Peptides against a protein of PDB entry 3B8E. Designs and how they scored, part 5

Target 1, 230 residues: chain A of PDB entry 3B8E
Amino acid sequence: PFLIFIIANIPLPLGTVTILCIDLGTDMVPAISLAYEQAESDIMKRQPRNPKTDKLVNEQLISMAYGQIGMIQALGGFFTYFVILAENGFLPIHLLGLRVNWDDRWINDVEDSYGQQWTYEQRKIVEFTCHTPFFVTIVVVQWADLVICKTRRNSVFQQGMKNKILIFGLFEETALAAFLSYCPGMGVALRMYPLKPTWWFCAFPYSLLIFVYDEVRKLIIRRRPGGWVE

## One batch from the design tools (peptide; made by RFdiffusion4, then SolubleMPNN)

Design b1_p8_4_s3 (from b1_p8_4, 4 letters changed)
Fold by OpenDDE base, seed 1:
Structure b1_p8_4_s3 (fold): chain B 230 residues (1-230), chain A 8 residues (1-8)
Amino acid sequence: as target 1 above (230 residues)
Amino acid sequence: RVIFPPDL
């Protein structure tokens, strides 16, 4: 988020407060829940890890988790951001370089893509209205990320959803996201304006994409052990 | 000139 904000000079897509709410709020209980996940059904059929040669977390798992999945998550957030701004008159091309005038409180006639003038206050309302759906988008894609993290090789359908703490984590992060989005005063306290319930669905294609991508990856690993996808 | 009120 922050890199694109600097490079493209777009209005701030995700606030620092929303980032803190993700890192300290919505991701904490889900991450802890993975410690209670049942071993994969084939764990006793696998050779013991060689502690001298086999990394606990291999570079490929890091590349998958932080690289590919992280990029899909970021794309989901930016998609939601661009959709909201487009629905409010700011097409993606018009946002490029707009930050300087957008953030200037003395400019009250910033034009949108349709020639409508926006006051500083109106621009800040729509900006902070983007922060909350971006945050919710991250929570929705985190559902898929948490579920795929249950296993390294087996399908989630083989592993099942037996971890009650993980199910509680999914509920908790969603409830926290709803609380931060809809509690009165959050706009003043956190600069998180309430979102329309429809914005929760903007992330669903990306969440599904993450899930399908990882299930296909795991299927390839099961069918072709030692392949480049492992 | 508000042509489209922001549907926030």
Scores: peptide ipSAE 0.024, ipTM 0.678, DockQ to the pose 0.047
Fold by OpenDDE base, seed 4:
Structure b1_p8_4_s3 (fold): chain B 230 residues (1-230), chain A 8 residues (1-8)
Amino acid sequence: as target 1 above (230 residues)
Amino acid sequence: RVIFPPDL
């Protein structure tokens, strides 16, 4: 988010505090849950792979796959951001370079894509309205990420949702997202204004995409052991 | 000046 904010000079898609809540709040319990899932899956059923050769290649390929998933997650967040701003009169092209005027409190006549003028206060309301659904979008795409991370090779349908800690992590991050989105005072404290429940669905195509991407990846790995996708 | 408040 912050890199694109700097490069494209767009209005801030996600607040720094909200990013910290993602990294430290929503990702922590999931990461712990994945550590347990990996321990359970690797200890009980895998023959001792050569820990030096098989781990490094597999870790690099897994890291690359997770990097790609992270890019899809970021795209999901930006998609939600652009949809919200477009629905509020700011088309994506108009947002490019707009930050300077957007953040200037003395400019109260910033035009949207339709020639409507926005006061500084109104612009900040819509900006902070974007922060919440961007955050929620990240949580919703993280659901898919967590679910796919249950397995390195097996389909989620084959392994099932047996890890109760992962399920707990999904509920925890969702509860945290709901708390940060709807708790009174979050608009003042975190610059996260409450969102309509409909915005929770904006990320679902991306969550599905992540899920399908990883299931296809795993399917390829299962059908072609030793392939570059492993 | 048609100011549309953001649809929250």
Scores: peptide ipSAE 0.033, ipTM 0.694, DockQ to the pose 0.047
Fold by OpenDDE base, seed 3:
Structure b1_p8_4_s3 (fold): chain B 230 residues (1-230), chain A 8 residues (1-8)
Amino acid sequence: as target 1 above (230 residues)
Amino acid sequence: RVIFPPDL
């Protein structure tokens, strides 16, 4: 988010506080929960790795997990951001370069894509109204990310949802997202204004995409061992 | 000018 904010000079899509809430709040318990995940049922059927030739962590697996899934997560957040701003009169093309005037407190006549003027206060309300749904979008796609991280090769349907700590992590991150979204005063304290419940659904296609993508990947790995997808 | 209110 920050790189696109700098390169495109768009209004801030995700606040620094919301980023900290993701990195420290919503990701911590889920990450710890993976330490309690049961070994895959086929682990004992795998040959021991050759310590001379086989890397502990496959670079291809890293690039797929952090590169591709992270891009889908970011795309989900930005999609939600652009939808909210478009619904409030700011089309995506109009946001390019707008940050300088957007963040200026003395400019109270910033025009949207329809020629409507926005005061600084109104612009900040819509900006902070974008921060919360962006954050919630990340949490919803993190559900899929956490679930797919349960296994390397087996389908989630083969592994099941037996890890109670992982289930607790999913509940905790969701409860935290709801708390930060709807608790009175969060707009002042964290610049996270409340969102309509409908915005929670904007991430669902991306969460489903992540899940389907990884299940297809795992299916390919199971059908073609030693392929370029491993 | 009609300002589009943020739909909170």
Scores: peptide ipSAE 0.034, ipTM 0.697, DockQ to the pose 0.047
Fold by OpenDDE base, seed 5:
Structure b1_p8_4_s3 (fold): chain B 230 residues (1-230), chain A 8 residues (1-8)
Amino acid sequence: as target 1 above (230 residues)
Amino acid sequence: RVIFPPDL
């Protein structure tokens, strides 16, 4: 998020506090829950791997997969950000380079894509209104990430949802996201303004995309063992 | 047009 903010000079899509809430709040219990995941049923059917070659290739492939998933997550967050700003009169093309004037407290006549003028206060309300839905979008895509992390080769449908700690993690991160989004005073304390319930659905296509992407990857691995996707 | 005006 911060790299695109610097490169494109767009209004800040995600605040420091929201980043901290993701890194320390919503991801902590889910990450711990993965330590309690049951071994895949096919472990006893796997042939011995070469300990020197297969570990390194596997670490690179895992790193690449997590990198790709992370890009899809970021894309989901930015999609929500651009949709919110577009609905408020700022089309994506108009946001390029706008940060300089957007962040200037003395400019109270910043025009949107439709010629409407925005005061500094109005712009900051819209900016902080984007932070909470961006955060919620990350939580919704993290549901898919956590679920796909249950297995390396087997489908989630083969593994099932037996890990009670993982299920608890999904509820905890969602409850925390709802608390931070809707608790009175969070706008003042955390600069997280409340979001309409409709914004929770903006991430669903990306969450589904992550899930489908990983299930297809795992299907390819199962059908073509020893391929470059394993 | 803030979609989420704080209840002023």
Scores: peptide ipSAE 0.021, ipTM 0.615, DockQ to the pose 0.039

Design b1_p8_4_s4 (from b1_p8_4, 4 letters changed)
Fold by OpenDDE base, seed 3:
Structure b1_p8_4_s4 (fold): chain B 230 residues (1-230), chain A 8 residues (1-8)
Amino acid sequence: as target 1 above (230 residues)
Amino acid sequence: RVLFPPLL
């Protein structure tokens, strides 16, 4: 999000406080829960990692995490952001370069795509109204990311949902996201304004896409061991 | 697997 904010000079898609709520709030329990995951049924058929040649963080992990899943998650967040701004009169093309005037407190006549003027206070309300649904979008796509992380090769349907700590993590992150989104005073304390319940559904196609993408990837790996997809 | 990449 921050890279696109700098490169495209768009209004801030996700606030620093909301990023901290993801990194320190919603992701912590889910990440810890993976330590309690049952070993895959084929683990004893795999050779141990060679500590001299095999990196813990390899190109495959970077490609999967940042290049594949991370990009789909970012696209989901940005989709929600652009939809909200478009519903408030700011079409995606009009946002390019707008940051400089958007963040200026002395400019109270910033025009939207329809020629409506927006005060600084009105613009900041809309910006902070985008931060909460972007945050919730990340949580919803993280459900899929956590579930696909249960296994490297086996389908989630083969592994099952037996990890009670992971199930707890999914409920905890969702409950925390709902608390941060709807608790009175969060707009003042965290700049997280309440969202319409409908915004929770904007991420569902992306969450489903992540899940289907990884299940197809795993299916290819199982059918063609040693292929370029592995 | 790193869960955190979309946050950069």
Scores: peptide ipSAE 0.032, ipTM 0.752, DockQ to the pose 0.041
Fold by OpenDDE base, seed 2:
Structure b1_p8_4_s4 (fold): chain B 230 residues (1-230), chain A 8 residues (1-8)
Amino acid sequence: as target 1 above (230 residues)
Amino acid sequence: RVLFPPLL
């Protein structure tokens, strides 16, 4: 999010406070819950990792994490951001380079894509109105990410949802996201304005895409062991 | 492996 904010000079898609709420809030319990996941049924058929040659964090993990799943998650967040701004009169093309004037408190006549003028205060309300749905979008795509992380090779349908701590983590992160989004005073404290319930659904196609993508990947690995995908 | 989205 922040890289595109700098490169494209668009209004800030996700605030620093909302990022901290992800990293320290919603992701902690889900991450810990993976330590309680049952071993895959085929784990005893795998050779142990060679600690001298095999890195714990390898290029394949980085590619999958940041290059594939992370990019789909980012696309989901930006989709939500662009939809909200478009509904408020700012089409995606008009946002390019707009940051300079958008963030200037002395400019009170910034035009939208329809020629409507926006005061600094109005623009900041719209910006902070984007931060909460972007945050919620990340939580929704993290549901899929957490579920796909249960296994390396087996389908989630083969593994099942037996990890009660992971299920608790999914409910906890969702409840925390709802609390941060809708609790009175969060607009002042965290710059997290309440979102329409419909914005929760903007991420669902991306969450489904992440899940399907990884299940297809795992299916390929199971059908072609020792392939370049493994 | 909660793949933190590229927050960056």
Scores: peptide ipSAE 0.035, ipTM 0.738, DockQ to the pose 0.042
Fold by OpenDDE base, seed 4:
Structure b1_p8_4_s4 (fold): chain B 230 residues (1-230), chain A 8 residues (1-8)
Amino acid sequence: as target 1 above (230 residues)
Amino acid sequence: RVLFPPLL
């Protein structure tokens, strides 16, 4: 989010507080829950990792986590952001370079894509209105990310959803996301304004895409061991 | 550890 904010000079898609709520709030219990995941059925048939040569974090894991899944997650967040801003009169093309004028409190006549003028206060309301659905979008795509992370090679359908701590984590992160989104005073405390319930669904195609993408990847690995996908 | 990529 922040990289595109700088490069494209768009209004801030996701606030620093909302990022902290993800990294320290919604992601903590899910991440811990993976420590309780059952071993894959074939793990005892695999050679032990050589701790001297085989890194825990290899280029392939970085490519998958940051380069593939992370990009789909970012696209999901930005999709939600652009839809909300478009519904508020700001088309994606008009957002390019708008940050400078958007963040200037002395400019109270920033035009939208339809020639409507927006005061600084109105712009900040719509910006902070985008932060909550972007945050929720990340939580929804993280459901898929957490589920795909249960296994490296086996399908989630082969592994099953037997990890009760992971299931608890999914409910906890969702409940926390709902709490942060809808609790009175969150707009003042966290600059997180309440979102329409419909915004929760904006991430669902991306969450499904992440899940399908990884299941297809794992299917390829299972059918073609030693391939470039492994 | 699934390092959730920090949402940068």
Scores: peptide ipSAE 0.029, ipTM 0.716, DockQ to the pose 0.041
Fold by OpenDDE base, seed 1:
Structure b1_p8_4_s4 (fold): chain B 230 residues (1-230), chain A 8 residues (1-8)
Amino acid sequence: as target 1 above (230 residues)
Amino acid sequence: RVLFPPLL
């Protein structure tokens, strides 16, 4: 979010408060739940990690987490952001370079893509209206990411959903996201304005894409051990 | 695994 905010000079897609709600709120219980996951069925057929040569965080893990899954998650968030701004009269092309005038409280005549003028207060309402659906989009793509993290090689269908703590984590993060999105006063306290229930569905294609992408990756690894995908 | 890179 922040890199594109700087490079493209667009209105802030995701606020610092919403980032903190992800890192300290919705991601904690799901992340802890993975410690209770059952060992993969083939664990006894794998050699132990060599602590001298094998990094805990290797290039493959970075490529998967940041380069592949993280990019799909970011695309999902930005998709939701651009759709909301477009529904409010700001087409994606018009947002490029708009940040300087958008963030200026003395400019009250910022035009949208249709020539409608927006006051500073109206623009900030729309900006903060984007933050909550972006946050919810992250939570929805997090469902898929948590589920794919259950295994390294086996399909989730082979592993199953037996981890009750992980199921609780999925419920907790969703309930917390709903609470932060719809509790009265969150607009004042956290600058999180309530979202239309329809915005929850904007992330579903990306969540499904993450899940299918990883299942296909794991299928390739199982069929072709030692390939460039591993 | 850090599940989520901070969406930078």
Scores: peptide ipSAE 0.035, ipTM 0.772, DockQ to the pose 0.041

Design b1_p8_5_s1 (from b1_p8_5, 5 letters changed)
Fold by OpenDDE base, seed 5:
Structure b1_p8_5_s1 (fold): chain B 230 residues (1-230), chain A 8 residues (1-8)
Amino acid sequence: as target 1 above (230 residues)
Amino acid sequence: LPILLPPL
């Protein structure tokens, strides 16, 4: 979020508070739940890792987590952000470079794409109104990320959903996201304004894409062992 | 999430 905020000079897509709610809130129980996942059926057919040469965090893991899945997650978040701003009169092209005037408290006549003027207070309400749906979008794409992390090679359909702690984590993170989004006073306490129920659905195509992408990846690995996809 | 780590 902050990288694009700096490079493109757009209004802040996701706030520090919402990031903390992800890193310290919604992601903790799901991450812990993976420790309780059952071994894959092929685990005894794999050679043990060489502790001297093989890193736990390798280039393949970084490429998958940050470069592939992470990029799809970011695209989902930014899609929600651009849709909300467009519905409020700010088309994506108009957001480029707008941060300078957007964040200036003394400018109360910032024009949108339709010539409507926005006060500093109105702009900040819209900005914080984007943060909560962006946060919820991340939670929805994390459902897919958590599910694909159950296995390295086998399909999730082969592994099944037997991990009760992971299922609990999916419900917990969703309930926490709903609590933070809709509880009275969260706008004052966390600057998390209530989102329209429709914003929950904006991430669904991206969540499905993550799931399908990983299942196709795993299918290729199973059919062509030792390929560039592994 | 790795992508939500600052400055991303």
Scores: peptide ipSAE 0.047, ipTM 0.799, DockQ to the pose 0.035; fails the geometry check
Fold by OpenDDE base, seed 1:
Structure b1_p8_5_s1 (fold): chain B 230 residues (1-230), chain A 8 residues (1-8)
Amino acid sequence: as target 1 above (230 residues)
Amino acid sequence: LPILLPPL
């Protein structure tokens, strides 16, 4: 979020507090749950990693995590952000360069795409109203990310959903996201204003896309071992 | 998440 915030000078799409709620809140139990995943059926047929030549964090992992899945997750978050701001009168083109006036507390007449004037307080309410649905969008796309991380090569349909700790993690992160979004006083404490229930569904196409993308990738790897996709 | 750092 910060890269586009700096480059495009748009209103802040995701706040520091919401990022901390992801990194320290919703992602901890899901990440720990992967340690309890059942071994893949082919694990004993694979050669061990060479600890002298093979990196734990290799180019393939960076490309997959940051370059592929991370980009789809970011697109999902920004989609939710742009839809919310458009529903509040701020079209995507109008947001470019708007940050300078948006963040100025002394300007109380910032116009939207329809000529409506917005006070500093009203703009900050809308900004923080974007942070919570962006956070929830990340949680929803992380359901798919966690599920695809169960296996390196096998389909999730071959592996199954037998890891009870992972299922608990999916429930816990969703319950925590709902708690942070709807608990009274979260607007004051965390700058997380409540979101309409409909915003939970905005991420579903992106979550499905992540899942299908990885299943297709794994299918290609299984059919063409040692290909450029592996 | 490491995944959130580059694109976000």
Scores: peptide ipSAE 0.048, ipTM 0.804, DockQ to the pose 0.035; fails the geometry check
Fold by OpenDDE base, seed 3:
Structure b1_p8_5_s1 (fold): chain B 230 residues (1-230), chain A 8 residues (1-8)
Amino acid sequence: as target 1 above (230 residues)
Amino acid sequence: LPILLPPL
């Protein structure tokens, strides 16, 4: 989020508070829940990691987490952001460079793509209206990310959903996201304005894409062991 | 703080 905010000078897609709510809130219990996942059926066929040569964080993990899954998640968040701003009169092209005037509290005549003028207060309402759906979009794509993280090689359908702590984590993160999105006063306290229930569905295609992408990847690995995908 | 870039 911040890289595109700096490079493209667009209105802030995701607030600092919402990022903290992800990193410290919604991701914590799901991440801990993975420690309680049962070993894959093939674990005894794998050699132990060589602590001298094998890194815990390797290029494959970085490529998957940041380069593949993380990019799909970011695309989902930005899609939601651009849709909301477009529905409020700000087309994606018009957002480029707009940050400078958008964040200036003394400019009350910022024009949208249709020539409508926006006060600073109106712009901040729209910005904070984007932050909550972006946050919820992340939570929805994290459902898929958590589920795919259950296994390295086996399908989730082979592993099953037996980890009760992981299931609890999925409900907890969703309940926390709903609480932060809809509790009265969150607009003032966290700059998280309530979202229409329809915004929860904007991330579903991306969540499904993450799931299908990883299942296809794992299928390729199982069919072609020692391939360039492994 | 190195923004632990969430994988986002």
Scores: peptide ipSAE 0.043, ipTM 0.791, DockQ to the pose 0.031
Fold by OpenDDE base, seed 4:
Structure b1_p8_5_s1 (fold): chain B 230 residues (1-230), chain A 8 residues (1-8)
Amino acid sequence: as target 1 above (230 residues)
Amino acid sequence: LPILLPPL
């Protein structure tokens, strides 16, 4: 989010507070829950990792986490951001370079794509209104990410949803996301304004895409051991 | 999410 904010000079898509709520809030229990995941059915057939040559964080993990899944998640977040801003009169093309004037509190006549003028206060309300649905979008795509992280090779359908701590984590992160989004005073405390329930669905295609993408990847690995996808 | 680590 912040990289695109700098490169494209768009209004801030996700606030620092919302990022902290993800990294320290919604992701914590889900991440811990993976430690309780049942070993894959083939784990005893795999050779042990060579601690001298094999890194825990390898290029494959970096490519998967940052280069593949992380990019789909970022696209999902940005999709929600662009939809919200478009519904508020700011088309995606108009957002490019707009940050300079958007963040200037002395400019109270920033025009949208339809020629409507926006005060600094109105712009900040819209910006912070984007942060909450972006945050919720991340939580929704994290459901898929957590579920795909249950296994490295086996399908989730082969592994099943037996990890009660992971199931608890999914409910907890969703409840926390709802709490942070809708609890009275969160707009003042966290600059997280309440979102329409419809915004929860914006991430669903991306969450499904992540799930399908990983299941297809795992299917390819199972059918073609030692392939470039492994 | 690795890509959301502050200040990312």
Scores: peptide ipSAE 0.045, ipTM 0.799, DockQ to the pose 0.036

Design b1_p8_5_s2 (from b1_p8_5, 4 letters changed)
Fold by OpenDDE base, seed 4:
Structure b1_p8_5_s2 (fold): chain B 230 residues (1-230), chain A 8 residues (1-8)
Amino acid sequence: as target 1 above (230 residues)
Amino acid sequence: PPIYLPPL
C-alpha cells in the first residue's frame, strides 16, 4: 500500500497504524496457526523423503505461492480502495498524481472525475473512510489464506476444519476487524471510520479467487507429483 | 450513499 502510494502519488489507501495492525495483529495468529498445521501435516505424511532437498524445494515453492497470494491480497485491498473512491467520484486514473493536491489543506477545490469540487475536510473523510474497508478487505482475503494454508497438498474439503488454532485465528482477526471498524473512538484514534456491513463483501471475489487459485494449485500438485508447481 | 456509518 505505502509503496504504491509513493510511486503512483495516490491518496493514502491505508494508514500506517492499520498496516501495523495487519502485520502484527491479523497476520501473527494466522502465521502461528499455519506453523502448527504444517507441523501436524508433516507429522502425518512422513514418507521417507530426503529431508534436505525435498523440504527446501517445497519451502521455496510454498514461499512463492505465499508471495503470489500476498500479491492477490494487496490487489484485493486496492480494488476495495478504488471502488470506494470511484463511488465517491474519483476514478482510478484521476487518482494518479492527485496526492499532492489531495494532501494540501489549503486547496479546497480539488475536482473529482465528474468536476465536483472537494474541500480538504471532505477529501480526508473519504480517505479515512477507505482505511477501514481496506483493512477489512485484507482480513477477508486472509480468511482464504488461512483456509488454504490448512493443507499443503490436500484440498481443504479433504482435511476439513480440524485445526482449532486456525479457527481461533479466523475468529481473532475477524473480531479485531470488527473492533477496529466499529468501536467508538476508532475514527479519532486510528482514523478508521465505521463501514457499512455491505462493504465486507467487496473482498469476497478476491477471497474466492485465492481459494480457487490454491485449490487448483493443489489439484495440479496431486495430479502431477514432482511438477514445477509443488 | 456514504460508505461509512455515522459514529457510534
Scores: peptide ipSAE 0.030, ipTM 0.716, DockQ to the pose 0.046
Fold by OpenDDE base, seed 2:
Structure b1_p8_5_s2 (fold): chain B 230 residues (1-230), chain A 8 residues (1-8)
Amino acid sequence: as target 1 above (230 residues)
Amino acid sequence: PPIYLPPL
């Protein structure tokens, strides 16, 4: 997110404080819950890892986590951001380079894609109202990310949802996201303005995509052991 | 042109 913000010079899609709320708030309990996940049914059928040659974190895992799943998560967040701004008159192409004038409090006549002029106050309302839906979008895609992290090879349907701590984590992160979005004063404290309930659904296609993508990946691994997707 | 509509 931050790299695109710098390169494209677009209005800030997600605040730094909000990012910290994701990393330290909504992701903490879910991450801990993975330590309590049951071993996969076939783990004892595999040869032990060679500690001299086999890394715990390999390039394939890094590519999956940051190159594939992380990209889909980022796309989900930016999709929500661009939809909100487009509905408010700012098409994606018009946002490129707009940050300089957007953030200038002395410019009160910034034009949108349709020639409507926006005051600084109006622009900041739109910006901060994008932060909350972006945040919620990340939480929704994190549901899928957490669920796919239950296993490396087996389907989630083979593993099941028996980890009560993980289930608790999913509810906790969702409740925390709702709290941070709707609690009075969060607009001042976190620059997170409340969102319409409908915006919670904007990320659902991306969450589903993450889940389906990883289940297909795992299916390929099960059918072709030792493949490049493992 | 679209009218300014905040999320709430």
Scores: peptide ipSAE 0.031, ipTM 0.642, DockQ to the pose 0.064
Fold by OpenDDE base, seed 5:
Structure b1_p8_5_s2 (fold): chain B 230 residues (1-230), chain A 8 residues (1-8)
Amino acid sequence: as target 1 above (230 residues)
Amino acid sequence: PPIYLPPL
């Protein structure tokens, strides 16, 4: 988020507080839950890795896959951000370079893409209104990320959803996201303004994409052992 | 209209 903020000079898409809520709030219980995941059924059928000949290619490819998933997650967040700003009169092209005037408290006549003037207060309201849906978008794509992390090779449908701690983690992160979004005073305390419930659905296509991407990856690994995807 | 809920 900050890299694009610096490079494109757009209004801040995700606040420091929301980042802290992700790193320290929503991700902790899910991450711990993975330690309790059952072993995959095929572990006993895998030959022992020869540490001298079998390259850490699997770890590099896993790292690359997680990197790609992280990029899809970021795209989901930015998609939500751009949709929100577009619905409030700021088209994506108009946001490029706008930060300088956007963050200036003495400029109260910043024009949107339709010629409407926005006061500093109005701009900050819409900016902070973007932070909460961006945060919620990350939580929704994290559902898919957590579910795909249950297995390395087997489909989630083969593994099943038997890990009660993981299920609890999914509910906990969602409940925490709802609490931070809708609890009275969160706008003042955390600059997290309440979002319309419809914005929760904005991330669903990206969450589905992450899930499908990883299931296809795992399917390829199962059908072509030793391929470039393993 | 703004996408945020009115203040409680």
Scores: peptide ipSAE 0.048, ipTM 0.735, DockQ to the pose 0.041
Fold by OpenDDE base, seed 3:
Structure b1_p8_5_s2 (fold): chain B 230 residues (1-230), chain A 8 residues (1-8)
Amino acid sequence: as target 1 above (230 residues)
Amino acid sequence: PPIYLPPL
């Protein structure tokens, strides 16, 4: 988010407070829950891997997979951001370089893609209205990320959802997202304006994509052990 | 031009 904000000079897609809510609020319990995940059922069937050669390949492939997942997460957030701004008259092309005028409180006639003028206050309302759905999008995508992290090789359907701490983490991050989105005063306190319930669904295709991507990856690994995908 | 409202 921050890199694209700097490079493209677009209006701030995700506030610093909102980023802190993700990193410290929604991710902590899920991350801790992974420490309590049950060992994969196939661990006992694997021969002792060579600790030098087999770890390096696996770490590189895991790092690449997480990098790809992180890119899909970022794309999901930015998709929601661009949809919201487009629905408010700002097409994606028009946002390029707009930050300088957008953040200037003395410019009250910033035009949208349709020639409508926006005051500083109106622009900040739209910006803060983008922060909450972006945050919620990340939480919904994190559901998929957390679920796929349960296993390295086995399908989630083989592993099951037996980790009660992980289930609690999913509930906690969702409840926190709902609290931050809908609690009175959050717009003033956190610059997180309330969102329509429909915005929760904007991330679902991306969450599903991450899940399907990882399940397909794991399926390939199971069918072709020792392949370049493992 | 069309008036756009924040998705609140």
Scores: peptide ipSAE 0.025, ipTM 0.617, DockQ to the pose 0.062

